# Peptides against a protein of PDB entry 4GXB: the designs that were tried, part 218

Target 1, 277 residues: chain A of PDB entry 4GXB
Amino acid sequence: VPTEEVSLEVLLSNGQKVLVNVLTSDQTEDVLEAVAAKLDLPDDLIGYFSLFLVREKEDGAFSFVRKLQEFELPYVSVTSLRSQEYKIVLRKSYWDSAYDDDVMENRVGLNLLYAQTVSDIERGWILVTKEQHRQLKSLQEKVSKKEFLRLAQTLRHYGYLRFDACVADFPEKDCPVVVSAGNSELSLQLRLPGQQLREGSFRVTRMRCWRVTSSVPLPSGSTSSPGRGRGEVRLELAFEYLMSKDRLQWVTITSPQAIMMSICLQSMVDELMVKKS

## One batch from the design tools (peptide; made by RFdiffusion4, then SolubleMPNN)

Design b2_p30_1_s3 (from b2_p30_1, 17 letters changed)
Fold by OpenDDE base, seed 5:
Structure b2_p30_1_s3 (fold): chain B 277 residues (1-277), chain A 30 residues (1-30)
Amino acid sequence: as target 1 above (277 residues)
Amino acid sequence: PAFSMTFFRGEPVSDEELQQLYDLLMSLLT
């Protein structure tokens, strides 16, 4: 693609549009800096955020496709999909809520976290009781963003990414589940007919390894055959988990977001390594 | 499987590995 100046749209979690003028050849960091500048986010806080490729659903919900890496060209990455459903979203990229303290010190950072958190609650990514919801609404009405976030930080699945409904082989084969990643774990939620919501927690520290597999072969060399329907995304994420002492068991999740899940796992592991050091 | 990539906890993932995953994903989405 020839180097040209283009207007790129980057969305916040709440759907707010940030338009930036960038070059088609600008890498992820360049675009991120442009977005930060547009928002008046200070340079020292840029590292707490990342750009994600998402698919916008009809209801406006986002399905996370992948994190944009440093070597990528965001304009090219999003436009190559040739669908307006795909968007670039700015979101915080750390998992430990302790880092919120750094971000919240700045007005813009605070606003970004607030907007993201409100959106996550509205989308049901953060689990909220009726009473908690009342309290959150009260704080929102008062525009007390800091207090809102402090309360939100105590909520179940705060800081998690929720994936689209998928299938796992745990606890039983072909079990419908909702997977969420956060707090150094994968949470698998299942609701069987007539049963209460069940949650399986898989800590990354007890995962020996994980594997991404595809049943669809990579197109050899040239032209991606136009017309591979969404139905052909047959990806699986399997992880080998320490269930008990010296007992490893594979758990397999079948999901189009298997790669995104893998990226989340690695990201959580990386953050843990940074904290341990 | 036509494609398989394994990641071990504690081992860094290379940019090349990430690129392969992304290439796979993009090939499936386009």
Scores: peptide ipSAE 0.595, ipTM 0.948, DockQ to the pose 0.693
Fold by OpenDDE base, seed 3:
Structure b2_p30_1_s3 (fold): chain B 277 residues (1-277), chain A 30 residues (1-30)
Amino acid sequence: as target 1 above (277 residues)
Amino acid sequence: PAFSMTFFRGEPVSDEELQQLYDLLMSLLT
C-alpha cells in the first residue's frame, strides 16, 4: 500500500468516534499516539491503552477479533478485511484494577475508564445485581465518575473481557459457555436449562500451556479458489490445567475468538510477570 | 489439525509466532 495520508476512525468503548489523520504506513504505536493526542491523553498514560480490532454486531455490540500488535499497520489491518463491520477500538489494556489509580488521576484517563465501564455494564460484561445497578445509575446521574468507578471495581467481572457464546468440553462435552478473561483467569459460565448459572474459574497460574488449533487448511498461496464460501471459522483454544496435585487436564474451547483468548492469556501472564519483577 | 501452536506459560511469545497467528486469522476472515 502506498504511503498516503488518510483519515482513520477509532472508536471508544461507548461507540464515540475519534477521527485521526495518519499515514497508511503508520504502525500501531503511531496511531495510538495520534488517538491519544486527539483525546488529549498524556503520553505517560498511552501505555495503559491498546487498539483492538473488533467486529461490530447488528446490535452495536463489539466482538473482539484481536489486539493490534506493534508490527501492524492499523489502517491496513482494518481495511484489508473489506467489511464495514470491522472497527478499531481503543480500550484499556491492563487487567489489574490497581492500575486504574494511575489512569484516573488524569481527567481524560478518568473519562476513558468511565466510558468503558459504563459500556461494559450496559453490555452485561460486568455482572451487577439489581441493587448495584440502581446505585450505579444514581452515581451516573450525578456524574460522579470516580465514585462510579470505585463501586464498579468491586463488581464481579470488572475489567474482564467477555467473548461471544461458544462451546467447551468442560464440564461436559459440547457445553454452551460464555467465556470471559480477566483477573488472571478464564471464566467459563454455563447455563444449562433449568439450572442455575455455573461458573468455572481457570487461573492462568495453573495453566501449564495453551494451544490454538485450526481445522481449516491455510489457503496455499496460489489458487484462491473463489468459491470456498466464508468457511466457518473453526478455531479452538485448549489449555492444560492443573486440576489437582499432579493432575493435568486439557480443557478445550471451540470459538472463533480462540486467538483473541490466547492473546488475553498471554497478556495476563505478562502482566503477572511484570508485577513479580 | 491444519494449524497448531502451543504456548507455554512463562515463555515469551515471539513476534513471528504472533504474526503466524494473525496470518491465520486474516486468512480465515478474508
Scores: peptide ipSAE 0.593, ipTM 0.948, DockQ to the pose 0.699
Fold by OpenDDE base, seed 2:
Structure b2_p30_1_s3 (fold): chain B 277 residues (1-277), chain A 30 residues (1-30)
Amino acid sequence: as target 1 above (277 residues)
Amino acid sequence: PAFSMTFFRGEPVSDEELQQLYDLLMSLLT
């Protein structure tokens, strides 16, 4: 792609549009810096956020595709998909809510976290009781962003990424599940007919390894078979989990977001390593 | 499987591995 000045749209979690003028050749960090500058986010807080490639659903919800890496060109990455459904989203990129304290010290950082949290609650990524919802609404009405976040930090799945409904082989084969990643775990929520919601928690610290597989052959450079529709994405994430002492078991998730899940796993592991350091 | 990549906890993922995953993903999306 020739180097040209372009207007790039970056969305916040709440759908707010941030337009930045960048070069097509600008790397992820360059674009991130441009977004930060546009938002008046201090340089020292840029590292708490990342750019993500997402697919916007019909209802406006975001399906996370992947995190944009440093070597990528965000403009090229998003436009290469040739679909308006794909967007770039700015989101916090850390998992431990303790880092919120650093971000919340700045007005812009606070606003970003607040907007993200409100959106996550509205989308059902963060689970709330009726009473909690009432309290959150009250705080929102008062525009008490810090208090809102403090309450939100105590909520179930705060800071989690929720994936699209998919299938897992746990606890049984072909179980419909909703997977969420956060707090150094994968949460698998299962609702079977006539049964209560069941949640399986898989801590990354008990995962020996994970594997991404695809049953679809990589297109050899020559055969652009045009029609690989969404239905042909057959990705799986399998992880080997320590169920009990000396008992490893594979759990397999079939999802088009398997790669995103693997990225989350690695990211959570990396953060844990930094904390130990 | 046509593609398989395994990641071990505690081992960093290389840029090359990430690129391969992304290439795969992009190939499936396009």
Scores: peptide ipSAE 0.606, ipTM 0.951, DockQ to the pose 0.697
Fold by OpenDDE base, seed 4:
Structure b2_p30_1_s3 (fold): chain B 277 residues (1-277), chain A 30 residues (1-30)
Amino acid sequence: as target 1 above (277 residues)
Amino acid sequence: PAFSMTFFRGEPVSDEELQQLYDLLMSLLT
């Protein structure tokens, strides 16, 4: 792609649009810096955020496709998909809520976290009781962003990424589940008819390994078959989990977001490694 | 499977591996 100046739209979690002028050849960091500058986010806080490629659903919800890596060109990455449903989103890129303290010290950082948290609650990614919802609403009305976040930090699945409904072979074969990643775990939520919500928590520290597989042949260079509809994406994420002492078991998730899940796992592992150093 | 990639906890993922994943994903989305 020839180097040209282009306008790139980056969305916040709440759908707020940030327009930045960048070069088509600008890498992810360059674009991130441009977004930060536009938002007046300090340079020292840029590292707490990342750019994500998402698919906007009909209801306005975001389905995470992948995290944009350093080697990528965001403009090229998003435009190569040739669909307006794909967007670039700015989101915090850490898992431990302790890092919120660093970000919240800055007004812009605080606003970003607040907006993201409000959005996550509205989307049902963060689980709230009726009473908690009332409290959050009260704090929102008072525009007490710090207090809002402090309360939110105590809520179930705060800081988690929620994936689209998919299928797993746990606890039984072909179980419909909702997977969420956060707090160094994958949470698999299952609701069967007439049954209470069941949650399987799989801590990354108990995963020996994970595997991404695809049953769809890699297109040989020539035939971009345009028509591979959503139905042909057959990705699986399998992880080998320590269920009990000396008992490893494979759990397999069938999801088009298997790669994104894998990226999340690695990201959570990486963060844990940084904390231990 | 047509594609398989395994990641071990504690082992770094290379840029090449990430690129392969992304190439796969892009091939499936496009």
Scores: peptide ipSAE 0.605, ipTM 0.951, DockQ to the pose 0.678

Design b2_p30_1_s4 (from b2_p30_1, 17 letters changed)
Fold by OpenDDE base, seed 3:
Structure b2_p30_1_s4 (fold): chain B 277 residues (1-277), chain A 30 residues (1-30)
Amino acid sequence: as target 1 above (277 residues)
Amino acid sequence: AAFSKTFYLGEPVSDEEMKELADLLHSMLT
């Protein structure tokens, strides 16, 4: 792609649009710096955020596709998909809420975390009781962003990334689950009709390994042309988990977001390693 | 072709491996 100056739209979690002028050849960090400059986010806070490729659903919800890597060209990455549904989103990229303290010290950082948190609550990514919701609403009405975040930090699945409903072989085969990544774990939530919400928590530190697999189902004998239809590729994330002492068990999640889940796992592991260092 | 990549806890993922995943995903979306 020839190097040209282009306007790139980057969304915040709340859907706010940030327009930046970049080169088509600008890498992820270059674009991130441009976004930071546009928002007046200081350079020392840039590392707390990342750019994500998402698919915007009809209801305005974001389905995370992947984190943009350092070697990528965000403009090319998003435009090459040739669909207006795909967007670039700025989001915090750390998992430990302790890092919020660093970000919250800056007005812009505070605003970004606040907007993200409000959005996560509205989208049901952060789980709240009725009473907690009332308290949050009150704080939101008062525009007390710091207090809002402090309360939010105590909530279930704060800082988690929620994925689209998918299927897992846990606790049984072909179980419909909602997977969330955060706090160094994958949370698999299962709600069967007439049953209470069940959650399986899988800590990354108890994962020996994980695997991403893609497969193409054999065309069932119907004559439709072997065109690689978008819907024919099956992605799976499997991880080998230490269930008990000396007992490893594979858990497999079937999801189009398997790669994103893998990225989250690696990101959580990386953060843990940094903390131990 | 079927793709399979295993990641082990504590082992760093190379840029090449990440590129492979990105390329795979791109191929599915495009």
Scores: peptide ipSAE 0.457, ipTM 0.912, DockQ to the pose 0.729
Fold by OpenDDE base, seed 1:
Structure b2_p30_1_s4 (fold): chain B 277 residues (1-277), chain A 30 residues (1-30)
Amino acid sequence: as target 1 above (277 residues)
Amino acid sequence: AAFSKTFYLGEPVSDEEMKELADLLHSMLT
């Protein structure tokens, strides 16, 4: 692609649009720096954020596709998909809430975290009780962003990424689940008819390995609707988990976001490794 | 095409591996 100056739209978690002028040849870090400059985010805080490729759903919610890698050209990566549904989103890219303290010291950083947290609560990514909701609303009305974040940090699934509803083979085959990644774990939430919400927590430190697989389902003899020409690719994330002493068990998640889940797993592991060094 | 990649705890993922995953996703989305 010839190098040209282009206008690139980057969204915040709340849907706010940040327009930056970049080159088509600018790499992810270059674009991130441009976004930071536009927002007046200090250079030393840039590393706490990343650019993500997302698909905007009909309801305006974001389905995370993947994190943009350093070697990528964000403009090319998003435009090559030839769909307006795909967007680039700026979001914090760390898992440990302790890093919030660094980001919150800056006005712009504080605003970014606040906007993201509000959005995550509104979207149901962060779970709140009625009482907590009342408290959050009060703080929001007072525009007390720091206090809001401090309360939010105590909430269930704070800092998690929530994925689209999918299927897992745990606890049983073909269980509908909602997967969330955060706090060095995958949370699998299951709601069966007439039953209470059940949650399985899988700590990454107890995962021996994980596997991403893609497969093309064999056309089952049912009527090929003519327009389904290219067989739907099925993605799965499987991880081998230490359930108990000397007992490893595979858990498999079938999801179009299997790759994104894998990226999250690796990211959480990497952060843990940095903390131990 | 069938794809399978295993990641082990504690082993870093290379840029090449990440590119393969990105390419796979791209092929699915286009």
Scores: peptide ipSAE 0.457, ipTM 0.913, DockQ to the pose 0.702
Fold by OpenDDE base, seed 4:
Structure b2_p30_1_s4 (fold): chain B 277 residues (1-277), chain A 30 residues (1-30)
Amino acid sequence: as target 1 above (277 residues)
Amino acid sequence: AAFSKTFYLGEPVSDEEMKELADLLHSMLT
C-alpha cells in the first residue's frame, strides 16, 4: 500500500469516535500515539491501552476479533477486510485492576476507564445486582468517576471481555455457552433448558496448554458452494485443564473468536509473568 | 485449510505466529 496520509477512525468502548490523521504506513504504536495525543493521554499511560480490531454488530455491540500487534498497520488491517462493520477500538489492555490506580491518577485515563466501564456494564459484560445498579447510577449521576470505578472494581466480571455466544463440549457436547475472559480465567456461562445459569471458571494457571485449530467441515449432502466464505471455516479453542490433582481434561470451545480467546489467554499469562518477575 | 497451533504457559508467541493467526482470521473474514 502506498504511503499516504489518511484519516483513521478509532472508537472508544462507548462508541465515541476519535479521528486521527496518520500515514497508511504507520504501525500500531504510531496510531496509538496519535490517538493518545488526540485525547491528551500522557505518554506514560499509553502502554496501558491497546488497539483492537472489532466487528460492530447491528445493535452497536462490538465483537472482538483480535488485538492489533506492533508490526501491523492499523489502517491496512481494518480496510483490507473490505467491510465497514470492522472497526478499531481503543481499550485498556491489562487485566489486574490494580493498574487502574495508575491510570486513574490522570484525568484522561480516568475518563477512559470510566467510559469503558460504563459501556461494559451497559452491555452486560460486567454483572450487577439491582442494588449495585442503583448505586452505580447514583454515582454516574453525580459524575463521581473514581467512586464509580471503585464500586465497579468489586463487581462480577469487572475487567472481563465477553465473547459472542458459542458452543463448548463442557460440561457436555454441544453446550451453548457465553465465554468471558478476565481475572486470569475463562468463564463459561451456560443455561441448559430447564436449568439454572451455570458458570465454569477455568483459571489460566491451571491450564497446561491451549490449542487453536481451524477446519473446513465436509459438506453433508448436496450443494457444495465452491467458494470459501464466512461460516465455512470452523475455529476451535481447546485447552488442557487441571480439573483436580493429577487429572487433566481437554475443554474445547467452538467459536469464530477462538483466536481472540487465545490472545486473551496469552495476554493474561504474560501479565502474570510480569507481576511475578 | 487446516490449522493447528498449541500454546504453552510461559512460552511467548512470536510475531510470525501472530501473523499466521492474523492471516488465518483475515482469510476467514474475507
Scores: peptide ipSAE 0.458, ipTM 0.913, DockQ to the pose 0.705
Fold by OpenDDE base, seed 5:
Structure b2_p30_1_s4 (fold): chain B 277 residues (1-277), chain A 30 residues (1-30)
Amino acid sequence: as target 1 above (277 residues)
Amino acid sequence: AAFSKTFYLGEPVSDEEMKELADLLHSMLT
């Protein structure tokens, strides 16, 4: 791709648009720096954020596709998909809420975390009770961003990424689940008919390994609909989990976001390693 | 399986491996 100056749109979690002038050849870090400059985010806080490729749903919700890697060219990565549904989003890229303290010290950082948190609550990524929602709304009306965040930090699934509904083989085969990643775990939420919401928590520290697999389902003989172009690729994330002492079990999640889940797992592991260091 | 990649706990993922995943995903979306 020839090097050209282009206007690139980067979205915040709340859908706010940040327009930056970059080169088509600018790598992820270059674009991130441009966004930071546009927002007046200090250089020392840039590392707390990353650029993500997302698919914008009809309702404006974001489905995370993947984290943009350092070697990527964000402009090329998003435009090559040839769909306006795909966007680049700025989001915090750490998992431990303790790092919020560093980010919140800056007005811009505070605003970013606030906007993200509000969005996550509105989207149902963060689980809130009625009372908690009332309290949050009150704080939002007062525009007390710090207090809002402090309360939010105590909420279930604060800081988690929520994925689209998918299927897992746990606790039973072909279970519809909602997967969330955060706090060094994968949370699998299951609601079976007539039952209460159940959650399985899988800590990354108890995962021996995980695997991403792609497969092409064999065309079931009957629906030769010729027009289904490229065979629907099935993605799976499987992880080998220590269920109990000396008992390893594979859990498999079937999801088009399997790769994103894997990225999250690695990111959580990496952060844990930094903390131990 | 057309693609299979295993990640072990505590082992770093190389840029090459990440690129492979990105390419795979890209191929699925285009």
Scores: peptide ipSAE 0.456, ipTM 0.913, DockQ to the pose 0.730

Design b2_p30_2_s1 (from b2_p30_2, 13 letters changed)
Fold by OpenDDE base, seed 4:
Structure b2_p30_2_s1 (fold): chain B 277 residues (1-277), chain A 30 residues (1-30)
Amino acid sequence: as target 1 above (277 residues)
Amino acid sequence: SFDDMLREFEAALAAGQAASFEVENPVFEA
């Protein structure tokens, strides 16, 4: 692609548009710096955020595809898909809520975390009770961003990424699940017919390894996921989990977001490694 | 590295090839 100056749209979690002028040859960090400059985010806070490729759903929700890598050219990465559904989103890229304290010290950082958190609650990524929702709404009406975040930090699945409904082989084969990643775990939520909501928590520290695989579905009578035509690539994330002492078991998630799930796992591992050093 | 494996995997996908990558977890507690 020839090097040209272009206008690139980057979205915040709440759908707010940030337009930046960049070169088509600008790498991910260059674009991130441009976004930070546009928002007046200080340089020392840039590292707390990343750019993500997402698919915007009809309802305006974002399906995370992947984190943009350092070598990528964000303009090329998004435009090469030739679909207006694909967007670039700025989001915080750490898991430990303790890092919120650093980000919240800055007005722009505070605003970014606030906007993200509001969006995550609205989208049901953060789980709230009726009473908690009332409290959050009250704080939102008062525009008390710090207090809002402090309350939000105590909520279930704060800081988690929620994925689209998919299928897992746990606890049984072809089980419909909603996967969320955060707090150094994968949470698998499932509701079987006539049963209560169940959640399985898989801590990263109990995963020996994980694997991402791609396959072409064979035409055989297995229930093709609704909407996957013949010849679509199936993605799976499998991880070997320590279920009990000396008992490892593979858990497999079938999802088009398997790559993003793997990225989350690696990111959580990286953060844990930093804390351990 | 993870990034290298991911890049190779995505390249394989783009080429219409089946692929896989596996990551050993350094923070695994046995």
Scores: peptide ipSAE 0.692, ipTM 0.969, DockQ to the pose 0.731
Fold by OpenDDE base, seed 2:
Structure b2_p30_2_s1 (fold): chain B 277 residues (1-277), chain A 30 residues (1-30)
Amino acid sequence: as target 1 above (277 residues)
Amino acid sequence: SFDDMLREFEAALAAGQAASFEVENPVFEA
């Protein structure tokens, strides 16, 4: 692609649009810096955020596809997909809520975390009781962003990334599950008809390894899930989990977001490694 | 690196090839 100046749209978690002028040859970090400059985010806080490729759903929700890698050209990455459904989103890229303290010290950082948290609650990524929701709403009405975040930090699945409904082979084969990544774990939520919500927590420290696999579904007669056309690539994330002492078991998640799940795992591992050093 | 494996994986996908990559977890506690 020839090097040209272009206007690139980057979205915040709440759908707010940030327009930046960049070169088509600008890498992910260059674009991130341009977004930060546009938002007046200090340079020392840029590292707490990343750019993500997402697919915007009909309801305006974002399905995370992947984190943009350092070598990528964000303009090319998004435009090459030739669909307006694909967007670039700015989101925080750390897991430990302790890092919120660093980000919240800056007005722009605070606003970004607040907007993201509000969006995550509205989307049901953060789980809230009725009473908690009332308290959060009251804080929103008062525009008390710091207090809002402090309360939010105590909520279930705060800081988690929630994926689209998918299928896992745990606890049984072909179980419909909702996967969320956060707090150094994958949470698998299952609600079977007539049963209570069940949650399986898989701590990253108990995963020996993980694998992402792509396969072409065999054209044979099994139940075409209505949304996948004949010949679409099937993606799976499998991880080998220490279920008990000396007992490893593979768990496999079938999801179009398997790549993104793997990116989350690696990101959580990287953060844990930094803490251990 | 993970990033290299991911890049290669995505390239294979773009080429219509079946692919896989595996990551050993350095923070695994046995």
Scores: peptide ipSAE 0.693, ipTM 0.969, DockQ to the pose 0.736
Fold by OpenDDE base, seed 1:
Structure b2_p30_2_s1 (fold): chain B 277 residues (1-277), chain A 30 residues (1-30)
Amino acid sequence: as target 1 above (277 residues)
Amino acid sequence: SFDDMLREFEAALAAGQAASFEVENPVFEA
């Protein structure tokens, strides 16, 4: 692609648009720096955020596709998909809420965390009780961003990334689940007909390994799900988990977001490695 | 590296080929 100056749209978690002028040849870090500059985010805080490729759903929800890699050209990556539903989103890229303290010391950092947290609550990624919701709304009305974040940090699934509904082979074959990644774990939420919500927690430290696999579904004569043409690729994330002492078991998640799930796993592992050093 | 494996995997997908990659977890506690 010839090097040209272009306008690139980057979204915040709340849907706010940030327009940056970049070169088509600018890599991910270059674009991230441009976004930071546009927002007046200090250079020392840039590393707490990343650019993600997402698919915007009809309801405005974001389905995370992947984190943009260092070698990528964000303009090319998004435009090559030839669909307006694909967007670039800025989001915090760390898991430990302790790092919030560093980010929220800056006004811009505070605003970014606040906007993301509000959005995550509104989208149901962070789980809240009725009483907690009332408290959060009160703080939001007062525009007390720091207090809002402090309360939010105590909430269930704070800092988690929630994926689209998918299928797992745990606890039984072909179980419909909602997967969330955060706090060095994968949370699998299961709701069977007539049953209460069940959650399985899979800590990263108990995963020996994980695998991402692509396959072409065999033309099974029966349930052509409407819209999956004969050529739709199936993605799976499998991980080998220490269920009990000396007992390893494979758990497999079938999801179009298997790649993003694996990126989350690697990111959590990387953060844990930094803490161990 | 993970990034290299991911790149290769995505390239295979783009080419319409079945592919896989596996990551050994360095923080696994046995």
Scores: peptide ipSAE 0.692, ipTM 0.969, DockQ to the pose 0.740
Fold by OpenDDE base, seed 3:
Structure b2_p30_2_s1 (fold): chain B 277 residues (1-277), chain A 30 residues (1-30)
Amino acid sequence: as target 1 above (277 residues)
Amino acid sequence: SFDDMLREFEAALAAGQAASFEVENPVFEA
């Protein structure tokens, strides 16, 4: 692609648009720096955020496709998809809420975390009780961003990334699940017909390994979902989990977001390694 | 590296090829 100056749109979690002028040849870090500059985010806080490729759903929700890698050209990555539903989103890229303290010290960092957290609550990624919701709304009305975040940090699935509904082979084959990644775990939420919500927690420290696999689905005759005209590539994330002492079992998640799930796993592992060093 | 494996995987997908990659977890506690 010839090097040209272009305008690139980057979204915040709340859908706020940040327009940056970049080169088509600018790599992910270059674009991230441009976004930071536009927002007046200090250089020392840039490392707490990443750019993600997402698909915007009809309801305005974001389905995370992947984190943009260092070698990528964000402008090319998003435009090559030739669909307006794909967007680039800025989001925090760490898992431990302790790092919020560093980010919250800066006004811009605070605003970014606040906007993300509000969005995550509104989307149901962070789980809240009725009373907690009332408290959060009160704080939001008062525009008390720090207090809002402090309360939010105590909530279930704070800092988690929630994926689209998918299928897993645990606890049974072909179980519909909602996967969330955070706090060094994958949470699998399962609601079977007539049953209460069940949650399985898979800690990263109990995963021996994980695998991402692509396969071509066998032409099952009937439900050609019309839109994906290319032979529907099936993506799976499998991980070998220590269920009990000396008992390893493979768990397989079938999801178009398998790549993003694996990126989350790697990111959580990386953060844990830093803490152990 | 993970990034290299992911890049290769995505390239294979783009080429319409079946692919896989596996990551051994360095923080696994047996």
Scores: peptide ipSAE 0.690, ipTM 0.968, DockQ to the pose 0.737

